# Ledger of designs, part 119: peptides against a protein of PDB entry 7Z53

Target 1, 150 residues: chain A of PDB entry 7Z53
Amino acid sequence: PRIKNQADCIPFFRSCPACPGSNITIRNQINALTSFVDASMVYGSEEPLARNLRNMSNQLGLLAVNQRFQDNGRALLPFDNLHDDPCLLTNRSARIPCFLAGDTRSSEMPELTSMHTLLLREHNRLATELKSLNPRWDGERLYQEARKIV

## One batch from the design tools (peptide; made by RFdiffusion4, then SolubleMPNN)

Design b2_p26_6_s3 (from b2_p26_6, 10 letters changed)
Fold by OpenDDE base, seed 3:
Structure b2_p26_6_s3 (fold): chain B 150 residues (1-150), chain A 26 residues (1-26)
Amino acid sequence: as target 1 above (150 residues)
Amino acid sequence: MEVLNPPAEEIISMSWEEFFNTRYNL
């Protein structure tokens, strides 16, 4: 959906090119990313999965991030909770489970994992910016508005 | 495709690129 409210605009809106401070280069990058990987794969196509992919501990509208590991301070995808985790079975000593994402194959293809990770970070960045701009928005609105921009 | 998980303790400070290279033996 296209965002029409200019008051809620932040730089490099994908769905609102006329927003103040829009960066065409960044927007094009996001468009390229989402054209390659359907954004629905980041957020989950089913409601139960979508809820599991969200950080529900606060009203910041964030996607859940890995609580154990980071990439030099940057967020990683959260782990899934599988009884028979195939990622754990490949190397039992490492004890690294598969990642949780909207695409079940995110852990199988490094390219997809990378894209999901980038979009995760972008969503959370956008949600944070939106919170700053609209401090009265609750977590649901922040999440949905950020999702529209990604 | 062979998946090789690195040790958990190394992932904390590991770069994303290094992680993928290790995990997928690239």
Scores: peptide ipSAE 0.017, ipTM 0.340, DockQ to the pose 0.156
Fold by OpenDDE base, seed 5:
Structure b2_p26_6_s3 (fold): chain B 150 residues (1-150), chain A 26 residues (1-26)
Amino acid sequence: as target 1 above (150 residues)
Amino acid sequence: MEVLNPPAEEIISMSWEEFFNTRYNL
């Protein structure tokens, strides 16, 4: 997507510069990350899962974040609610459940978990910025527009 | 069935490295 209105300017788009003054270095960094990750791992490919991955408690268009842990104030992936959680079996003392993600592999491999976490943070950052730029946008619009950029 | 996130509790601050080392028993 392209932004025609300068009032909607953001640092980057996934496929093209968001604004004439976009930072190519930052754009390339994000594009490099997302080019190796299926978006379905972040957002889910099925509608019920996609809804569960969202923060539906407000109209900010955010993805859900962990409610128990933070990385020095930064978001972590939310936990799933599994009856027999296999992630608890790997380290019973830690008591850290599986993550809720669009793809179960995002909870199995630390590398994918890390990438998923970064994209979660980026989505929420973008949604927050878009809300600031477009105060009248509802949560659905914010979510969809941020998703298009990631 | 709706997948629920854990209830809101006291937020535990942990470094990325510490958290993932704990999660994956690294």
Scores: peptide ipSAE 0.263, ipTM 0.679, DockQ to the pose 0.450
Fold by OpenDDE base, seed 4:
Structure b2_p26_6_s3 (fold): chain B 150 residues (1-150), chain A 26 residues (1-26)
Amino acid sequence: as target 1 above (150 residues)
Amino acid sequence: MEVLNPPAEEIISMSWEEFFNTRYNL
């Protein structure tokens, strides 16, 4: 039965297989991903988690990045420190633990991981740019201002 | 203050695709 009332339809934006343009495909895919990824998923909805997601080793306002792996020199999400890490159990040979993110689901779906990674990089890029423009800003201000832009 | 960032182990650099394929068994 087709739901006649559009108000009852949760808009699942399926990526149409026939996207006429490369830009539309990318946009639709980004929109589909962004529908699941709020900024809160990147920064954390709770302050303790939010602090753990930050690089507190300096005053650059950066989010924490992976210290073991990089994407050809580019940042990846930091690993969480779970005793019973489900990610390690799924692939024991790889020994890649779950990522630390604002949403626990980030490690469950590669798409979310990808989006979080991109937004992590964007935040750090913005924070770096803001630091260059405002050298007197401390890490807290840089972090907050970058967060507002993302 | 628990140093949340463990000492920098040797950073392994790999491609995005390789990393994700490894992580998610794609």
Scores: peptide ipSAE 0.264, ipTM 0.679, DockQ to the pose 0.520
Fold by OpenDDE base, seed 1:
Structure b2_p26_6_s3 (fold): chain B 150 residues (1-150), chain A 26 residues (1-26)
Amino acid sequence: as target 1 above (150 residues)
Amino acid sequence: MEVLNPPAEEIISMSWEEFFNTRYNL
């Protein structure tokens, strides 16, 4: 999916140019966005965020996945737990919260969401494979080794 | 909950609202 209607103002700093009455314009092209996607957007640059992005309930070294929805059995990004969720504030009737990712703008820029999702899936795939090859590795080792490959 | 997605060309044209409302009855 994408932001189909720019009139749906998302309360992020970067959403202001797309909102009615804005005095500034931000070019947000898909080609530019995809060119800058890297692993840091998946894993987070800060330790608290990085921990929140992980599945810490087991020793499999996995990233956290959405607990409500799956795409044909495949993982989706987890929802964030913001008190004042900006995504919910955009349209209260939609009841769609923001996704949790290393890039806090993932929900603001749905064009990035698919890339983040693919990298999430790739990490978890790699971690699973590494666990099969190295059954004695703990979750931290699996997570770090998978992160190196992604 | 698992969902069967429409073709990719339809998904990319949908808003998140349309996507979730359609597939998960939100």
Scores: peptide ipSAE 0.019, ipTM 0.355, DockQ to the pose 0.047

Design b2_p26_6_s4 (from b2_p26_6, 9 letters changed)
Fold by OpenDDE base, seed 3:
Structure b2_p26_6_s4 (fold): chain B 150 residues (1-150), chain A 26 residues (1-26)
Amino acid sequence: as target 1 above (150 residues)
Amino acid sequence: MEVLYPPADEIISMSREEFFRTRYNL
């Protein structure tokens, strides 16, 4: 093989196949994402993930942010808590876990990471502003209304 | 009493720099 160093291979799994009809010879993947434009790359397509992406420690409707690092005082994506974290496996010297976002690819390239970070910041900005405008709104309503805007 | 928030465009048009300057007095 051309590539001799396989120690730093990124673990990547093949998508699960959808159930084929009797006349279908082409392998299709199961769609695990929402079928409409809902910023699911930020908020996730599944309820458990959506909850993990939220800051549940208060009633401000905010998304969770990184607890270890900031960008000149600005929020960064929170770290994921994967059993076999590919970011830790591929770069052991940096010891930086993968980021948690609605899109599992958020850590695959810096451009995606940046976009997700911007959208996270925008959500939190919107939720904060909505709280100022509507002091009686609870965290769930703030989160949902900010999500609708994004 | 619930206050209807302004159109999304007005909220989005607020610059991040302006937002943080006013809110955090940095």
Scores: peptide ipSAE 0.000, ipTM 0.145, DockQ to the pose 0.030
Fold by OpenDDE base, seed 2:
Structure b2_p26_6_s4 (fold): chain B 150 residues (1-150), chain A 26 residues (1-26)
Amino acid sequence: as target 1 above (150 residues)
Amino acid sequence: MEVLYPPADEIISMSREEFFRTRYNL
């Protein structure tokens, strides 16, 4: 089921409900994620999300990073732009929004946040190195090749 | 061109630079 009230629930989706036919008493599930190993937890399973996760300001094939905070010069996950951000509602004093990642659970646990941050950093490192080795590669190729490695 | 990854045991012994240069510097 789609969680509509983001104020009360963490919007984690692994599947979509399906009611094939006329019998709605049996609820089936359709996988809402990619069906193959593609690191969708980093890159997203849907094109709009994937695009939002990318740094589109240049042709370096990088993922988007936090614009407000860094960890000793190291990238952090970008913030999401949720209308009713549960992270803002939970800790009003900190005023820190939820993180944007391919996996919607990225802000549920510090361990997940850390892992997603590491994978984001690794992607950007790989893309940067690939650019150095292949200066003529465009941003799309850099992104895709780095993604294949991750 | 399909990127062929070397066997896992070879990857462990390679430097990162060598790995990238040999496999991705197309």
Scores: peptide ipSAE 0.000, ipTM 0.161, DockQ to the pose 0.018
Fold by OpenDDE base, seed 4:
Structure b2_p26_6_s4 (fold): chain B 150 residues (1-150), chain A 26 residues (1-26)
Amino acid sequence: as target 1 above (150 residues)
Amino acid sequence: MEVLYPPADEIISMSREEFFRTRYNL
């Protein structure tokens, strides 16, 4: 190996390749998380995270939103509750935590934050509209149906 | 009953209201 000192190495394992179908020669990695089109960046890939991303205070099927800040009345991503929050470390004076989203990278750049915010807003819009059309639907159904549309 | 969504191309041509009404038989 080029690097002889293992102390200088960061362990990194290449993802396993997916089995090619239909003579596809392009190597794709196996997705060991969720479906590739399930919008896991919005909803999370694990049940505990998914639950934390939801507004569980009611039966409206909404995603959780920021409780401290809004954008001219529009929802923002909720804050995460990380023990060692890197966002708090970058600017200790502002004391603004990282955002909670399905993708942990949501706070790494504003563009990602914006996209996640838009999708969160769209979900909540859809869930609200679905609730209006289907008043008898519970929060779980509203959430899942909105998620399917997103 | 599993909700079957119409093809994406059909969805694009529909209004949101039409989509919801059609899909949920409202």
Scores: peptide ipSAE 0.000, ipTM 0.270, DockQ to the pose 0.017; fails the geometry check
Fold by OpenDDE base, seed 5:
Structure b2_p26_6_s4 (fold): chain B 150 residues (1-150), chain A 26 residues (1-26)
Amino acid sequence: as target 1 above (150 residues)
Amino acid sequence: MEVLYPPADEIISMSREEFFRTRYNL
């Protein structure tokens, strides 16, 4: 059902039309917010966030990782740089900021934190392997190809 | 070289090693 009063509508689009072939009688849809594989929790749904999630200090196509802590040499989610960080406000003694992820809820539940950490590690593993297989690939291509695989 | 990815369901069913071998002719 379409809302007739568009003044009360929030412009938000999740899909756009897709044309699979000739003699198209049925309008198919494609995801307009993210790719067909929704990995927005890892990469974000917006370009600025996606850029912040990337390690831009090198050309390895890696996601950013925590600079203060590691899990037995394994990467953890990077910290966000929020003004008035709610994680800092909730536990003032620990002084642990919220994690930066594609999903802002990554710091709300340990399960989400774990899944995001796992997917971040997998992306970085894939990017590293892709770099080994394709030494001439730049960081952007490595990132995008790893992202396609994830 | 245009990387044509197989359908997502096929990728999920493949091992990582198989995927890399198939896709990069290694």
Scores: peptide ipSAE 0.000, ipTM 0.235, DockQ to the pose 0.018; fails the geometry check

Design b2_p26_7_s1 (from b2_p26_7, 7 letters changed)
Fold by OpenDDE base, seed 4:
Structure b2_p26_7_s1 (fold): chain B 150 residues (1-150), chain A 26 residues (1-26)
Amino acid sequence: as target 1 above (150 residues)
Amino acid sequence: MDAEVLELALTRDPSLPPPPPPLPYL
């Protein structure tokens, strides 16, 4: 480090580099959360969150959907159960909680909300189609196979 | 994902009855 006095430093740690291929001149960080491409923004990076994102009431392999609101019969993101829900604090009259998604930022911007909603719908579509093609598949298999496609 | 697994997953067993009508968008 160029700065000798560590007391003057804010402790930011640089992530370890991914192994550069022979032709990769750009340093990329190792993804330590999940696989490189696993749609963790939809499914979460941690098992407790992933479970909360699933519809566990049936064996259809579906993601959880909003129980209060729909978009012309189309699913919306489920609400989160935050103790101090910032969405409830920002608009007390509407009393709309933050959305639950794999990315905690899903409620910060409408664009993120929309993308997560789209991908949730796509997962549920895929899981439904997979169920129709494979009636004997259980909910876990349906969920995982739909997740792999997404 | 193995291409064979994907193909298998997306292939309907011809011995099965026709799929029910699409479920409403859940």
Scores: peptide ipSAE 0.000, ipTM 0.227, DockQ to the pose 0.032
Fold by OpenDDE base, seed 3:
Order: C-alpha cells, then sequence, then structure tokens
Structure b2_p26_7_s1 (fold): chain B 150 residues (1-150), chain A 26 residues (1-26)
C-alpha cells in the first residue's frame, strides 16, 4: 500500500442499506432525510439533532451559536461534540472542531459553512423579531414560526 | 423565504390560533 501511516486514518461509514423484501439485487440506501423542502439542512432531519441545534437556555426560540468565536459580533455555527472529530483529525494544530448544523456537510467547504451560517443568523433574526411582535409567545412557538419562514 | 408566509408570521396578532404542530422528524 502507498500509505504506510495508518494512524491518521479518517473514519468513513457507508450509508445503511435499505433491505427490500423483494428480489432487488441493487443495494439502495435508507433515506435519512426529509423528502420535502423543510430547511432540514438548518434544523436537522431527526428530533435529537434538532434539539441539539436549539438554544435551550431561554425561551427565545433561537438556534445555538458558537460560544468561542464571533464574526465581528455576528453569530457563527456552534461546534459539534464528536468523539472522533474529522476536523480535529485533519488539522491538529488549529484545534478547531467541526461545526454543528442540520447537514453534516456543514464543515466540508467554506461556501457551505457560510450558507449555513447565514441561515442560522436569519432564523435568529426572525425569532427575535417575532418575539418583539409577539411578547407572549413561548420559545417553542417562536422557533417553529421562524422555521416556517426560513 | 416565502414572502407570504413571512408577512403572515410577522403580522400575527397574539390572538391568532396556535401554530400547526411541529414539522415531523424522521
Amino acid sequence: as target 1 above (150 residues)
Amino acid sequence: MDAEVLELALTRDPSLPPPPPPLPYL
């Protein structure tokens, strides 16, 4: 093999197979995403992820933001808490974890990171404005209404 | 963003009916 050092191997997992009960010889993957346009790249396709993406410290309906860094006072995506974080593995000197978003690809390229950051900022802007207009709304209603707009 | 949804959401009076149930998660 060309690569002698196996210690720097990045874990890669193949998608789970859909096992049809029929004689289908073609391996299909399970669809793990919502089938409709629902901004699942921002909010996640699964409830546990969606909860982790929310700021649950208050009743403002906000998404979680980075606690270590800001862009000239503007919010950035929160960091993920992965056991084997590929961002930490690829650049050990920078010690910057991967970003947490509804789409796991949020850290694959800067352009995608930027789009996720913009949508996070927009959600938080909308939730803040909705709170101003509707002071009696709780955090769940604010989050869901902002999500519908995005 | 759907402009109509935005307008409806931003103009919502607190007297409006409760929001529809949360979007389903898979």
Scores: peptide ipSAE 0.000, ipTM 0.243, DockQ to the pose 0.069
Fold by OpenDDE base, seed 2:
Structure b2_p26_7_s1 (fold): chain B 150 residues (1-150), chain A 26 residues (1-26)
Amino acid sequence: as target 1 above (150 residues)
Amino acid sequence: MDAEVLELALTRDPSLPPPPPPLPYL
């Protein structure tokens, strides 16, 4: 079902059904994520999302971080740029957008937000450390090698 | 990740100049 009342509820949509060639009586969902273990919750499953998650302003191989808020000098997840941001719709007074992560559910509960924040911090820590150890590495190599470790 | 790849990634080449001061925690 589609939730139409966005004033009282977070606007959730039912996932699209998979169209298996067989007469399956049980409705299965389409999997939009990568099927292999690749930390897609951090890096995204699609190239455009993966690019948006990266800090492209330098050659340090870092993930993008929040530009408005920090936690005692530590990075937070960047905000998403959604046209109809469900986080803004549910709490208009706070004016806090949803977080951008590889997993779109990063803002659904504090535990997910915390885990995604930790993994983002760990990636950026690793990329920074790898840069110190390997100063000749470019931003793409730093990003990919940090991603392999995570 | 193979242990060898991790070791290669985390090993500093001793022939390189000392690392710059650490970046702020981003």
Scores: peptide ipSAE 0.000, ipTM 0.218, DockQ to the pose 0.037
Fold by OpenDDE base, seed 5:
Structure b2_p26_7_s1 (fold): chain B 150 residues (1-150), chain A 26 residues (1-26)
Amino acid sequence: as target 1 above (150 residues)
Amino acid sequence: MDAEVLELALTRDPSLPPPPPPLPYL
């Protein structure tokens, strides 16, 4: 909408200042509405998928993680629950299901798997630290604020 | 976005191993 009267302006900010440590003299803008990057590959583009990607067992705002495997105590992507899992069909000996992520291609390339795993870990780190900083925040707020940072 | 949230986003995960030392300029 074209706002003609400044007195009727809603104080709505779409960006905030960012001064990273390496360039503290250069004021950049970060998106204050959505994630800095489009992280739909992590969170999904649809609400049902987004819910399946979340750890709904608590109010910590975390993404779901693998329950069978960890990388030296670090989280891995959860497995999907596909009826005809192509990962199980292609390698019947390993019996490793496809990973569940916002991007269905998360199991097609190790590079994608690694990047999705990294971003999942970062989300969970951020949500955990945000909980520490804001003990009164619920799981939804923690999830959304972590998502905005990612 | 709160300044503390931004600072957190810009900080390295302390649980990660330190970055490898810079490769010596060969």
Scores: peptide ipSAE 0.000, ipTM 0.241, DockQ to the pose 0.019

Design b2_p26_7_s2 (from b2_p26_7, 8 letters changed)
Fold by OpenDDE base, seed 1:
Structure b2_p26_7_s2 (fold): chain B 150 residues (1-150), chain A 26 residues (1-26)
Amino acid sequence: as target 1 above (150 residues)
Amino acid sequence: DDAEVLALALTRDPSLPPPPPPLPYL
């Protein structure tokens, strides 16, 4: 999603923007979103998928981000690696693969893609902040603690 | 509750030096 008001607030789709200055406020907004969309759609419900959604190149507990594109320096969902990618088949001129998320439907509905992107960013923000506060935590702990907060 | 989990998770280790400035938002 194109996020324009990034200064001090995260624009949550379908709700008011959550300002990073208040972790509780962000959590409340996330809870409102996850009341309609299961957080398992972000993290994956099965372990193999969950591992594929993580950035395993470091011990920062981050979710994987798109390696080709960013939204004005902000993260986008990683691309999936589908043998028969329906996104590529649907619009051959665009040549954009499906996004990888905990739910395969994420690429089918722009609203879901947008929301998952926001939650991805929030997870990575939280993991980064947790690393700053607790530098001795390994990637697994950072990931799990951030996941609990989201 | 979620607030308690957040509070616990965001508790800085008191044995460590002051945290560096936050990294850029991802």
Scores: peptide ipSAE 0.022, ipTM 0.381, DockQ to the pose 0.025
Fold by OpenDDE base, seed 4:
Structure b2_p26_7_s2 (fold): chain B 150 residues (1-150), chain A 26 residues (1-26)
Amino acid sequence: as target 1 above (150 residues)
Amino acid sequence: DDAEVLALALTRDPSLPPPPPPLPYL
């Protein structure tokens, strides 16, 4: 490594490259996910966060959704529970707390908010369909299988 | 396994050719 003191490094992980054949113009990573989008950011990188992002009130394998608001019947990101909620402080008129998502920046960047919302909806859609196809699957299996697809 | 097949079936447009098999991790 160029930096000798590894303590000064920010950890980045690079996926192994896929071999496209004879024309290597673009480096593609090996993606084990069925989805084109790596939705790992939606599920959280840490187990406690990942659990908080799930709807644990049932065995449907769903991600948690907003309990106060919907977008024409469609799910929105759940709110986080922050003591000094910067989202509330930023816009007191809106009175919208920060969203809980796998990426802590989800409330800082509208693009992330949107993507997390979309992927949340997709996960829940997939989990619902998987439940329909596999009615005996428990919530953990539904969650994990849906996660693999997203 | 059956779960993977089912999972793929849920997201795939039936009008599209089957996706190539996933590449193994090296």
Scores: peptide ipSAE 0.007, ipTM 0.280, DockQ to the pose 0.025
Fold by OpenDDE base, seed 5:
Structure b2_p26_7_s2 (fold): chain B 150 residues (1-150), chain A 26 residues (1-26)
Amino acid sequence: as target 1 above (150 residues)
Amino acid sequence: DDAEVLALALTRDPSLPPPPPPLPYL
């Protein structure tokens, strides 16, 4: 991810921390991310899943975000709608479903949750910027172009 | 990052007006 915010640091990578102070190039970070977290884990490798991960209610090319919770106004991963959701069963009092992501492990490993959240935010940022740059682009093009950059 | 801004600019439709300021980084 392209992290410039000093307040944001994801200590996920031993060799390539996702921190603002990293000297690693954007490309190297992306490559590292694709190495550790395949973009397919964010976007889904299957078309039905990929569609479910998108916000299809508008033409902004955005990924779906959590409708119940935010992180200080920032997006979180959307919840899945699983029958017999294992996350709900883990702690019945918390009533927090599993997150919807391209990788089911995203809800099991905090590192993956953080990374997917970061990439979600980055995608949506890019799509928003691309919309500003190219107002005539539809949601599909915005999504695909942002996906290519991530 | 400059590279990101440049990449976004390269995707811009040349028929459009000048690009707005980039969004803040995450």
Scores: peptide ipSAE 0.019, ipTM 0.401, DockQ to the pose 0.026; fails the geometry check
Fold by OpenDDE base, seed 3:
Structure b2_p26_7_s2 (fold): chain B 150 residues (1-150), chain A 26 residues (1-26)
Amino acid sequence: as target 1 above (150 residues)
Amino acid sequence: DDAEVLALALTRDPSLPPPPPPLPYL
């Protein structure tokens, strides 16, 4: 690589190719949203982050939700706690900090913010239903089982 | 019970709520 300082590089991976039977000469990309959900973007890949993304105030196995704002009664992603919050610096009048998610890009790309929010809501829905079906399960069991289903 | 987990997975509601509005700083 021409750039020797790899610390300035961002990790990037390519989507999986699809080879349609009717035209093998053209390489298509798999629509990741319909084919696969990378749960690491929602739950975090590292244990410290994963714990921060959970609601630890109860034994319901829920992910943490925004405590200041809702979308017509629906959950939004929780805010991060950054010392120098770039989201606050971008629009100082709005005074809205960056969101916390498993993917650090969640606040950079509105599409990711939206998808992460949907999956957050789905997880919490599943955890709630699992609690109803299995009242004796603790928060850890509810969280893990909901995570498996998402 | 694992059976209940499976049942829930098989009957997962595909109708998810709409995405949130755009971020105010964008």
Scores: peptide ipSAE 0.018, ipTM 0.346, DockQ to the pose 0.029

